# Peptides against a protein of PDB entry 3OAK, part 18

Target 1, 145 residues: chain A of PDB entry 3OAK
Amino acid sequence: DDLEQYLDEKILRLKDEMNIAAQLDIDTLNKRIETGDTSLIAMQKVKLLPKVVSVLSKANLADTILDNNLLQSVRIWLEPLPDGSLPSFEIQKSLFAALNDLPVKTEHLKESGLGRVVIFYTKSKRVEAQLARLAEKLIAEWTRP

## One batch from the design tools (peptide; aimed at target 1 I119)

Design b1_p16_4_s1 (made by RFdiffusion4, then SolubleMPNN; from b1_p16_4, 6 letters changed)
Fold by OpenDDE base, seed 1:
Structure b1_p16_4_s1 (fold): chain B 145 residues (1-145), chain A 16 residues (1-16)
Amino acid sequence: as target 1 above (145 residues)
Amino acid sequence: SELDEKQERLLKLLEE
């Protein structure tokens, strides 16, 4: 119906915005590596984060979020950057918190690739202990009977 | 460990 269509379009627009933000940050960091210009700072994801968190926190959008594979964009945001660094502490914390409130199922983890990335966050020594614990909680939830 | 087991279970669920 009209509402469903509106919600789908809303989520798909956000998904596109997230993907663009991720690519722009990648481009910035690649240029930083190539030129040595340390003034180049990747901030596109950080700028968009409040909007992402706002959408992910809305219970009435859960089905639309999952059906449109927004979690793929969440996974992209969590992947290591070209310089080997991880996304900011705030991005990690906010996304892990938001994921806890979504009724994520196995099929969503498969189509998004999010499962493997969250496992990475439980194993990597580069991840803050606090955030590793949040990742562990997600895995526990996704594997419960 | 418990974490290892959970990771293994998740990977199995993902068929990976």
Scores: peptide ipSAE 0.543, ipTM 0.917, DockQ to the pose 0.712
OpenDDE base, seeds 2, 3, 4, 5: peptide ipSAE 0.528, 0.537, 0.530, 0.527; ipTM 0.914, 0.916, 0.914, 0.914

Design b1_p16_4_s2 (made by RFdiffusion4, then SolubleMPNN; from b1_p16_4, 6 letters changed)
Fold by OpenDDE base, seed 5:
Structure b1_p16_4_s2 (fold): chain B 145 residues (1-145), chain A 16 residues (1-16)
Amino acid sequence: as target 1 above (145 residues)
Amino acid sequence: SELDERIKRLLELLDE
């Protein structure tokens, strides 16, 4: 119906915006590496983060979020950057918190690749202990009997 | 550990 179509379009637009933000940050960091210009700072994801968190927190959007594989874009945002660093502390913390409230199922983890990325965050020595614990909590939720 | 077992289980679930 009209509402369903509206919500689908809303989520798909956000998905596109997230993917663009990720690519722009990658481009910025690659240019920083190439030129040595330390004034170049990747801020596109951080700028969009409040909107992402707002959408992920809305219960009425949960089905639309999962059905349109928005978690694929969440996964992309969590992947290591060109310089080998991880996304900002705030991005990690906010996304892990938001994911805890979504009814994520195995099929969503498979189609998004998010499952393997969160596992990475439980094992990586580059991840802050506080955030590793949040990742562990997600694993616990997704593997409940 | 408990975490290791959960990760193992999740990886099995993610296998195609």
Scores: peptide ipSAE 0.655, ipTM 0.941, DockQ to the pose 0.866
OpenDDE base, seeds 1, 2, 3, 4: peptide ipSAE 0.654, 0.655, 0.652, 0.652; ipTM 0.941, 0.941, 0.941, 0.940

Design b1_p16_4_s3 (made by RFdiffusion4, then SolubleMPNN; from b1_p16_4, 7 letters changed)
Fold by OpenDDE base, seed 2:
Structure b1_p16_4_s3 (fold): chain B 145 residues (1-145), chain A 16 residues (1-16)
Amino acid sequence: as target 1 above (145 residues)
Amino acid sequence: SELDEQIKRLEELLNE
């Protein structure tokens, strides 16, 4: 219906915006590595983060979020950066918190690749302890009988 | 540990 179509378009637009932000940050960091210009700072994801969190927190958007595989873009935002570092503390914290309230199923984890990435966050020595615990909480929820 | 078991379970689910 009209509402369903509207919501689909809203989520798909956000998905595109997230993917663009991720790529722009990657480009910035690659250029920083190549040129040594330490003034280059990747900020596109950080700028978009409030909007992402707002959308993920809306209960009425849960089905639309999952059906349109927005979690794939969430996964992309969580992946390591070109310099080997992880996304900012705030990005990790905000996304893990938002994911906790979504009715994520195995099929969504498979199609998005998010499951494997969150497992990574429980094992990596580069992850802050506080954030590792949030990742662990998600694993517990997703494996609940 | 409990975490190790949960990770193993999730990996199994992802492989199904």
Scores: peptide ipSAE 0.647, ipTM 0.940, DockQ to the pose 0.808
OpenDDE base, seeds 1, 3, 4, 5: peptide ipSAE 0.644, 0.642, 0.640, 0.642; ipTM 0.940, 0.939, 0.939, 0.939

Design b1_p16_4_s4 (made by RFdiffusion4, then SolubleMPNN; from b1_p16_4, 6 letters changed; failed a check: too like the target's own chain)
Amino acid sequence: SELDEKEERLLKLLDE

Design b1_p16_5_s1 (made by RFdiffusion4, then SolubleMPNN; its pose is not in this set)
Fold by OpenDDE base, seed 3:
Structure b1_p16_5_s1 (fold): chain B 145 residues (1-145), chain A 16 residues (1-16)
Amino acid sequence: as target 1 above (145 residues)
Amino acid sequence: DEEYRKELREFEESLL
């Protein structure tokens, strides 16, 4: 199917872009730690965030997103950074909101590791209360009988 | 990240 193939390619490209953005931010922060240059700011994920949110919000992409394990890249984006900080408030908020509308199944959580990361956000004191609540909402939906 | 790694270990056998 031409459309299916097109959608797969779209998601796989985004997945790659997300992974690259994450690594670039990690590299930036590692360099910041190494050099003490506080002018080094990790912004690659933030720059790509609008595109990520746009894709995640498209109902017609849901199956493609899940089938290609884009959630693995979402998990990567949510993981703690080298300096011990978490991704920006905007990244957390936007991703949690977008995830809420996806028909995520247990198998997707397992293959991506997303479930564990989101649970982390419900428990860690490094997380803003507002975002912890969003994470809790996701966990509640995913663990619903 | 120690906190994160600890959390991962705790849920290693979880359904999620």
Scores: peptide ipSAE 0.347, ipTM 0.837, DockQ to the pose 0.085
OpenDDE base, seeds 1, 2, 4, 5: peptide ipSAE 0.329, 0.341, 0.345, 0.330; ipTM 0.832, 0.819, 0.838, 0.816

Design b1_p16_5_s2 (made by RFdiffusion4, then SolubleMPNN; its pose is not in this set)
Fold by OpenDDE base, seed 5:
Structure b1_p16_5_s2 (fold): chain B 145 residues (1-145), chain A 16 residues (1-16)
Amino acid sequence: as target 1 above (145 residues)
Amino acid sequence: DEEYIKELKEFDKSLE
């Protein structure tokens, strides 16, 4: 199936782009810590965020997203940064909103590690209240009988 | 991140 193959390749490319963006931001922040150069700003994820949100919002891509474990890259984007800070408020909000519309199952949570990360967001004092509530909503939906 | 790792470990235990 040409369409299925095309969609797989599309999602896998995005997955790679997301991972690269995350690593570049990590590298930037590590260098910032090492050198003390406060002019170094991690912006790669923010630049790619609109594309990520666009893809996650398309119903026809849901199966491809889940089958190719794009949620692993979403998890990576949500993890704490080298300086201990969390990703930007905008990244958190956008990803949590997008996740709410995906038919995520237990198997997807396990293979991506996303469940554990989102639970962290329900508990951390570093998280804004409104985002903690979004995280709680996701956990409730994913763990419902 | 100590807080993050702690929470992950606790969650992992809950799955056992």
Scores: peptide ipSAE 0.105, ipTM 0.724, DockQ to the pose 0.088
OpenDDE base, seeds 1, 2, 3, 4: peptide ipSAE 0.104, 0.081, 0.036, 0.070; ipTM 0.721, 0.720, 0.656, 0.701

Design b1_p16_5_s3 (made by RFdiffusion4, then SolubleMPNN; its pose is not in this set)
Fold by OpenDDE base, seed 1:
Structure b1_p16_5_s3 (fold): chain B 145 residues (1-145), chain A 16 residues (1-16)
Amino acid sequence: as target 1 above (145 residues)
Amino acid sequence: SEEYIKELEEFAKSLD
């Protein structure tokens, strides 16, 4: 129906915006590595984060979010960056919090690759303890019978 | 990182 179509388009647009933001940040950091110009800072994901959090927090969008595999873009945002660093603390914290409220199922984890990334956060020594605990909570919820 | 790739692969297998 009209509402479903509208919501699909909204989510797909955000998904595209997230992917573009991620790529722009990757490009920035690759250039930083290549040139040694330390003034180059990746900020595109941080700028878009409030919009992402706003969408992920809306219960009425849950089905649309999951059906359109927005979690793939969330996974992309959580992956390590070219310089070996992780996304900002704020990005990690906000995304983990938002994910906790979504009815994520095994099929969504498979099609997005999100589960593989989040388990990395439970084990990596580079992750803040507070965020590692949030990641552990997610894994526990997703893997329970 | 190698750590990241390893975790990805291991978890992928656990979901199969």
Scores: peptide ipSAE 0.070, ipTM 0.702, DockQ to the pose 0.134
OpenDDE base, seeds 2, 3, 4, 5: peptide ipSAE 0.025, 0.028, 0.027, 0.028; ipTM 0.624, 0.633, 0.632, 0.636

Design b1_p16_5_s4 (made by RFdiffusion4, then SolubleMPNN; its pose is not in this set)
Fold by OpenDDE base, seed 4:
Structure b1_p16_5_s4 (fold): chain B 145 residues (1-145), chain A 16 residues (1-16)
Amino acid sequence: as target 1 above (145 residues)
Amino acid sequence: SEEYRKELAEFDKSLE
């Protein structure tokens, strides 16, 4: 119906925005590596983060989020950056918190590749302890028989 | 990174 269509379009637009933000940050960091200009800072994801969190936190959008594979964009945001670093602490914290409240199923993990990324956070020595624990919690929930 | 790729592969196996 009209509402469902509206919600689908809203999520798909956000998905596109997230993907663009991720790519812009990658471009920035690649340029930083290429030029050695340490003043170049990737900030596009951080700028968009409040909007992402707002959408992910809305219970009425859960089905739309999952059905449209927005988690793929979440996965992209969590992936290591060109220099091997991880996204900001705030991004990790916000996304893990949001994921904890979503009814994520195995099919969504497969479609998005999210599970593969989150398990990385459980083992990475570069991840803050509190975030590693959050990642572990998610994995434990998702891998329950 | 190599570390990342290894973890991805391991998790994929766990989902099978």
Scores: peptide ipSAE 0.082, ipTM 0.740, DockQ to the pose 0.232
OpenDDE base, seeds 1, 2, 3, 5: peptide ipSAE 0.068, 0.080, 0.047, 0.075; ipTM 0.727, 0.732, 0.712, 0.730

Design b1_p16_6 (made by RFdiffusion4)
Pose (drawn by RFdiffusion4):
Structure b1_p16_6 (pose): chain A 145 residues (1-145), chain P 16 residues (1-16)
Amino acid sequence: as target 1 above (145 residues)
Amino acid sequence: SGEYMQELLDEEEEEE
């Protein structure tokens, strides 16, 4: 029905917006490298983050989020950038907190590649200790026999 | 239920 299509469209629109924001930040960081212009900063993901957090925090959107592979975009947002730098602390913390509340299943991890990027957060030396503990906790919730 | 995540952990360990 119309309501279901409306919710799918809402999540699909957010997925595309998140992808555009990640790609624009990546272009900015490549541009920052090719040209050593130190004033260049990547802020598109930070600007869109409140919208992403608002959607991820609604329990009644969990099915729509999971069914439409929005977690693929979340993985993209967590991936290290071309120079090896991580996204801002606010992005990391907001995304991990939201994952703690979502009923993520193996099929979602498979389609999103989210498990691979969370393992990176347990190894990275640039990740704050509290967020490493959250990442380890999530890996544990997802590697149950 | 956790086999997939264990496989990723095994791959990461082999890479190290």

Design b1_p16_6_s1 (made by RFdiffusion4, then SolubleMPNN; from b1_p16_6 with S1M Q6K D10R E12F)
Fold by OpenDDE base, seed 2:
Structure b1_p16_6_s1 (fold): chain B 145 residues (1-145), chain A 16 residues (1-16)
Amino acid sequence: as target 1 above (145 residues)
Amino acid sequence: MGEYMKELLREFEEEE
């Protein structure tokens, strides 16, 4: 119906924006590595984060979020960057919190690859303890019988 | 639901 189509378009637009932001940050960091210009700072994801969090927190969008595989873009945002660093503390914290309230199922984990990335956050020695605990809570929920 | 993630966890443990 009209509402479903509107919501699909909204989520697909955000998904595209997230993917673009991720790529722009990757490009910035690759250029930083290439040129040695430490003034180059990747900020596209940070700029878009409030919008992402707002959308992920809306209960009426949960089905649309999951059906359109927005979690794939969430996974992309959580992946290590070209310089070996992880996304900012705020990005990690906000995304883990938002994921906790979504009715994620096995099919969504498979099609997004999100499960593997979250496991990484529970095992990496580079991850802040507070954030590792948030990741562990997600794993515990997703391993429930 | 949980069996998929349990399998992933086992894979990661085996890689360590």
Scores: peptide ipSAE 0.533, ipTM 0.890, DockQ to the pose 0.908
OpenDDE base, seeds 1, 3, 4, 5: peptide ipSAE 0.532, 0.530, 0.532, 0.528; ipTM 0.891, 0.890, 0.890, 0.888

Design b1_p16_6_s2 (made by RFdiffusion4, then SolubleMPNN; from b1_p16_6 with S1M Q6R D10E E12F)
Fold by OpenDDE base, seed 2:
Structure b1_p16_6_s2 (fold): chain B 145 residues (1-145), chain A 16 residues (1-16)
Amino acid sequence: as target 1 above (145 residues)
Amino acid sequence: MGEYMRELLEEFEEEE
């Protein structure tokens, strides 16, 4: 119906914006490595984060989020960057919190690859303890019989 | 629901 189509378009637009932001940050960091210009700072994801969090927190969008594989873009945002660093503390914290409230199922984990990345956050020694605990809570929920 | 993630965890543990 009209509402479903509207919501699909909304989520697909956000998905595209997230993917673009991720790529722009990757490009910035690659250029930083190439040129040695430490003034180059990746900020595209940070700029878009409030919008992402707002959308992920809306209960009426949950099905649309999952059906359109927005979690793939969430996974992309959580992946290590070219310089070996992780996304900002705020990005990690906000995304883990938002994921906790979504009715994620096995099919969504498979099609997004999100499960593997979250496991990484529970095992990496580079991750802040507070954030590792948030990741562990997600794993515990997703491993329920 | 949880079988997939349990399998993933086992894979990661085996790789360590």
Scores: peptide ipSAE 0.515, ipTM 0.880, DockQ to the pose 0.933
OpenDDE base, seeds 1, 3, 4, 5: peptide ipSAE 0.514, 0.509, 0.514, 0.513; ipTM 0.880, 0.879, 0.880, 0.880

Design b1_p16_6_s3 (made by RFdiffusion4, then SolubleMPNN; from b1_p16_6, 5 letters changed)
Fold by OpenDDE base, seed 2:
Structure b1_p16_6_s3 (fold): chain B 145 residues (1-145), chain A 16 residues (1-16)
Amino acid sequence: as target 1 above (145 residues)
Amino acid sequence: MGEYMRELLEEFEKEE
């Protein structure tokens, strides 16, 4: 119906914006490595984060979020960057919190690859303890019988 | 629900 189509388009637009932001940050960091210009700072994801969090927190969008595989873009945002660093503390914290309230199922984990990345956050020694605990909570929920 | 993630965890543990 009209509402479903509207919501699909909304989520697909955000998904595209997230993917673009991720790529722009990757490009910035690659250029930083190439040129040695430490003034180059990747900020596209940070700029878009409030919008992402707002959308992920809306209960009426949950099905649309999951059906359109927005979690793939969430996974992309959580992946290590070209310089070996992880996304900002705020990005990690906000995304883990938002994921906790979504009715994620096995099919969504498989099609997004999100499960593997979250496991990484529970095992990496580079991750802040507070954020590792948030990741562990997600794993515990997703491993329930 | 949890079988997939349990399998993933086992895979990661084997890689360590």
Scores: peptide ipSAE 0.523, ipTM 0.891, DockQ to the pose 0.932
OpenDDE base, seeds 1, 3, 4, 5: peptide ipSAE 0.520, 0.517, 0.522, 0.520; ipTM 0.891, 0.890, 0.891, 0.891

Design b1_p16_6_s4 (made by RFdiffusion4, then SolubleMPNN; from b1_p16_6, 5 letters changed)
Fold by OpenDDE base, seed 2:
Structure b1_p16_6_s4 (fold): chain B 145 residues (1-145), chain A 16 residues (1-16)
Amino acid sequence: as target 1 above (145 residues)
Amino acid sequence: MGEYMKELLEEFEKEE
């Protein structure tokens, strides 16, 4: 219906914005590596984060979020960056918190690849202990019978 | 639901 279509379009626009932000940050960091210009700072995801968190926190958007595979963009945001670093502490914390409240199912994990990335966060020595614990909580929930 | 993630976990454990 009209509302469903509106919500689909809203989520798809956000998905596109997230993907663009991720790519721009990758481009910035690649240029930083290439030129050695340490003044280049990747800020696009951080700038968009409040909007992402706002959308992910709305219960009435849960089905639309999952149906449109927004979790794929969440996965992209969580992946390691060209310089080997991870996304900011705030990005990790906010996304893990938001994921905890979504009714994620197996099909969503498969189509987004999110499961693999979250497992990475439970295994990596580069991840802050606090955030690793949040990732572990997600894994525990997703492994329930 | 949980079987998929259990399988992934086992896969990661094998690779380590």
Scores: peptide ipSAE 0.499, ipTM 0.886, DockQ to the pose 0.923
OpenDDE base, seeds 1, 3, 4, 5: peptide ipSAE 0.494, 0.490, 0.498, 0.494; ipTM 0.885, 0.884, 0.885, 0.885

Design b1_p16_7 (made by RFdiffusion4)
Pose (drawn by RFdiffusion4):
Structure b1_p16_7 (pose): chain A 145 residues (1-145), chain P 16 residues (1-16)
Amino acid sequence: as target 1 above (145 residues)
Amino acid sequence: FSVPEPAPIPHPEPLV
């Protein structure tokens, strides 16, 4: 029905917006490298983050989020950038907190590649200790026999 | 891949 299509469209639009924002930040960081222009900063993901947090925090959107592979975009947002730097602390914390509340299943991890990037957060030296503990906790919630 | 059993943590909250 119309309501279901409306919700799918909402999540699909957010997925695309998130992908555009991540790609624009990557272009900015590549541009920052090719040209050593130190004024260049990547802020598109940070600008869109409240919208992403609002959608991820609604329990009644969990099915729509999971069915439409929005977690693929979340993984893209958590991936290290071309120079090895991580996204801002606010993005990391906000995304991990939302994942703690979502009923993520193996099929979602498989389609999104999210598990691979969360493992990276348990090994990275640049990740704050509290967020490493949250990443380890999520890995544990997902590697149950 | 797995991690040792994590210690309990308070419920996390988004910053926005």

Design b1_p16_7_s1 (made by RFdiffusion4, then SolubleMPNN; from b1_p16_7 with I9L H11K L15V)
Fold by OpenDDE base, seed 3:
Structure b1_p16_7_s1 (fold): chain B 145 residues (1-145), chain A 16 residues (1-16)
Amino acid sequence: as target 1 above (145 residues)
Amino acid sequence: FSVPEPAPLPKPEPVV
């Protein structure tokens, strides 16, 4: 199926872009720590965020997103950074909102490790209250029989 | 490009 192949390629390309953005931000912050250069700012994920949100919001891409384990890249984007900080408020908010509308199953959580990270957000004192509530909602939905 | 498995998450801060 030409359409199916097109959608797979689209998601796989985005997955690569997300992974690259995450690694570039990690590299930037590692360099910031090593050199003490406080002018180094990690911005690659934020720049790509609108594209990520656009893709995650498309109902016709849900199966392709889940089948290609794009949620692993979402997990990576939610991981704490080298300096111990969390990704920006906007990244957290946008991703939690997008995840709420995806038909995520247990198998996808296992493949991506996303559940573990979201649980972290429910317990962290560094997370804004409204985002902690969104994380709690996701966990409740994913663990519902 | 594939990012390697990240290190374990830091522990959440305890309630003080």
Scores: peptide ipSAE 0.038, ipTM 0.624, DockQ to the pose 0.029
OpenDDE base, seeds 1, 2, 4, 5: peptide ipSAE 0.025, 0.026, 0.033, 0.027; ipTM 0.639, 0.647, 0.663, 0.643

Design b1_p16_7_s2 (made by RFdiffusion4, then SolubleMPNN; from b1_p16_7, 5 letters changed)
Fold by OpenDDE base, seed 5:
Structure b1_p16_7_s2 (fold): chain B 145 residues (1-145), chain A 16 residues (1-16)
Amino acid sequence: as target 1 above (145 residues)
Amino acid sequence: FTVPEPAPLPKPKPVV
């Protein structure tokens, strides 16, 4: 199926791009810490965010997103950075919103590690209250009452 | 740094 192949390639390319963006930001922050160069700013994820949101919002891509474990890259983007900081407010908000519309199942949570990360956001005092509530909503959808 | 290990995975909701 040509369409299925096209969609798989699209998602896998995005997955790679997301992973690269995350690593580049990590490298930037590590270099900032090592050199003290305060002009170094991690912004690769922010630059790629509109593309990520666009893809995650498309209903016709949901199966492809889940089947290719794009949620692993979403998890990586949500993880704390080497300096202990969290990704930008906009990244958190956009990803939580996108996750709310995906038919995420237990198997996807296990293979991506996303469940543990979202639980972290429900408990962390470093997270904005609004985003903690979004995380709680996701957990409520993914858990038994 | 990664998220601390001890957080359990969510339990799946039954299909309604």
Scores: peptide ipSAE 0.033, ipTM 0.600, DockQ to the pose 0.044
OpenDDE base, seeds 1, 2, 3, 4: peptide ipSAE 0.031, 0.024, 0.023, 0.028; ipTM 0.617, 0.601, 0.599, 0.619

Design b1_p16_7_s3 (made by RFdiffusion4, then SolubleMPNN; from b1_p16_7 with A7P I9L H11K L15V)
Fold by OpenDDE base, seed 3:
Structure b1_p16_7_s3 (fold): chain B 145 residues (1-145), chain A 16 residues (1-16)
Amino acid sequence: as target 1 above (145 residues)
Amino acid sequence: FSVPEPPPLPKPEPVV
């Protein structure tokens, strides 16, 4: 119906925006590495984060989020950056919190690759302890019988 | 626009 179509379009637009933000940050950091210009700072994901969190927190969007594989874009945002660094603390914290309230199923993990990335966060010494615990909680819930 | 699949994640540091 009209509402369903509207919600699909909303999520698809956000997915596109997220992917663009991720690519722009990657491009910025690649240029930083290539040129040595330490003034280049990747900020596109951080700028878009409030909108992402707002959408992920809406219960009426859960099915649309999962059906359109928005979790793939969430996974992309959690991937290590070209310089080997991880996304900002705020991005990690916000995304893990938002994921905790979504009815994520095995099929969504497979189509997005999100499970593999979150497992990484449970094991990495580069991750703050509190966020590693949140990641572990997610893995436990996703593998729950 | 869809960003291409990123390379595999680096392995986490072993417990020291």
Scores: peptide ipSAE 0.033, ipTM 0.598, DockQ to the pose 0.029
OpenDDE base, seeds 1, 2, 4, 5: peptide ipSAE 0.024, 0.027, 0.031, 0.028; ipTM 0.630, 0.609, 0.647, 0.604

Design b1_p16_7_s4 (made by RFdiffusion4, then SolubleMPNN; from b1_p16_7, 6 letters changed)
Fold by OpenDDE base, seed 2:
Structure b1_p16_7_s4 (fold): chain B 145 residues (1-145), chain A 16 residues (1-16)
Amino acid sequence: as target 1 above (145 residues)
Amino acid sequence: FTVPEPEPLPKPKPVV
């Protein structure tokens, strides 16, 4: 119906915005590495984060989020950056929290690749302990005992 | 830099 179409378009627009933000941050960091200009800071994801969190927190958008594979963009935002660093603490914390409230199913994990990335956060020594615990909580919800 | 591969997908819990 009209509402469903509107919500689909909203989520797809956000998905595109997220992907663009991720790429811009990657480009910034690559340029930083290339030039040595330490004043270059990747900020596009952080700027967009409040909007992302707002959308992910809406119960009425859950089906639309999952059906349109927005979790693929969430996965992209969680991936390590070109310099080997992780996304900001705030991004990790906010996304893990938001994911905890979504009815994520196996098919969503497969089509997004999110499961593999979250598993990485449970294993990496670069991840702060509190965030590793959040990742572990997600995995516990998604896996068999 | 990319996430190390391969990582297995989570095994789904039984649905209650």
Scores: peptide ipSAE 0.045, ipTM 0.627, DockQ to the pose 0.044
OpenDDE base, seeds 1, 3, 4, 5: peptide ipSAE 0.038, 0.042, 0.040, 0.032; ipTM 0.634, 0.643, 0.617, 0.584

Design b1_p16_8 (made by RFdiffusion4)
Pose (drawn by RFdiffusion4):
Structure b1_p16_8 (pose): chain A 145 residues (1-145), chain P 16 residues (1-16)
Amino acid sequence: as target 1 above (145 residues)
Amino acid sequence: SEYVEELKEYYAETHA
């Protein structure tokens, strides 16, 4: 029905917006490298983050989020950038907190690649200790026999 | 599942 299509569209639109924002930040960081212009900063993901947090925090959107592979975009947002730098602390914390609340299943991890990037957050030296503990906790919730 | 075992293996290799 119309309501279900409306919700799918809402999540699909957010997925595309998140992908555009991540790609624009990546272009900015590549541009920052090719040209050593130190004033260049990547802020598109940070600008869109409140919209992403608002959608991820709604329990009545969990099915729509999971069914439409929005977690693929979350994984893209957590990935290290071309120079090896991580996204801002606010992005990391907000995304991990939202994942703690979502009923993520193996199929979602498989289609999103989210599990691979969370393992990176347990190894990275640049990740704050509290977020490493959250990542480890999530890996544990997902590697149950 | 096979996928869970893959994640455990990948984790172990990443931290090796």

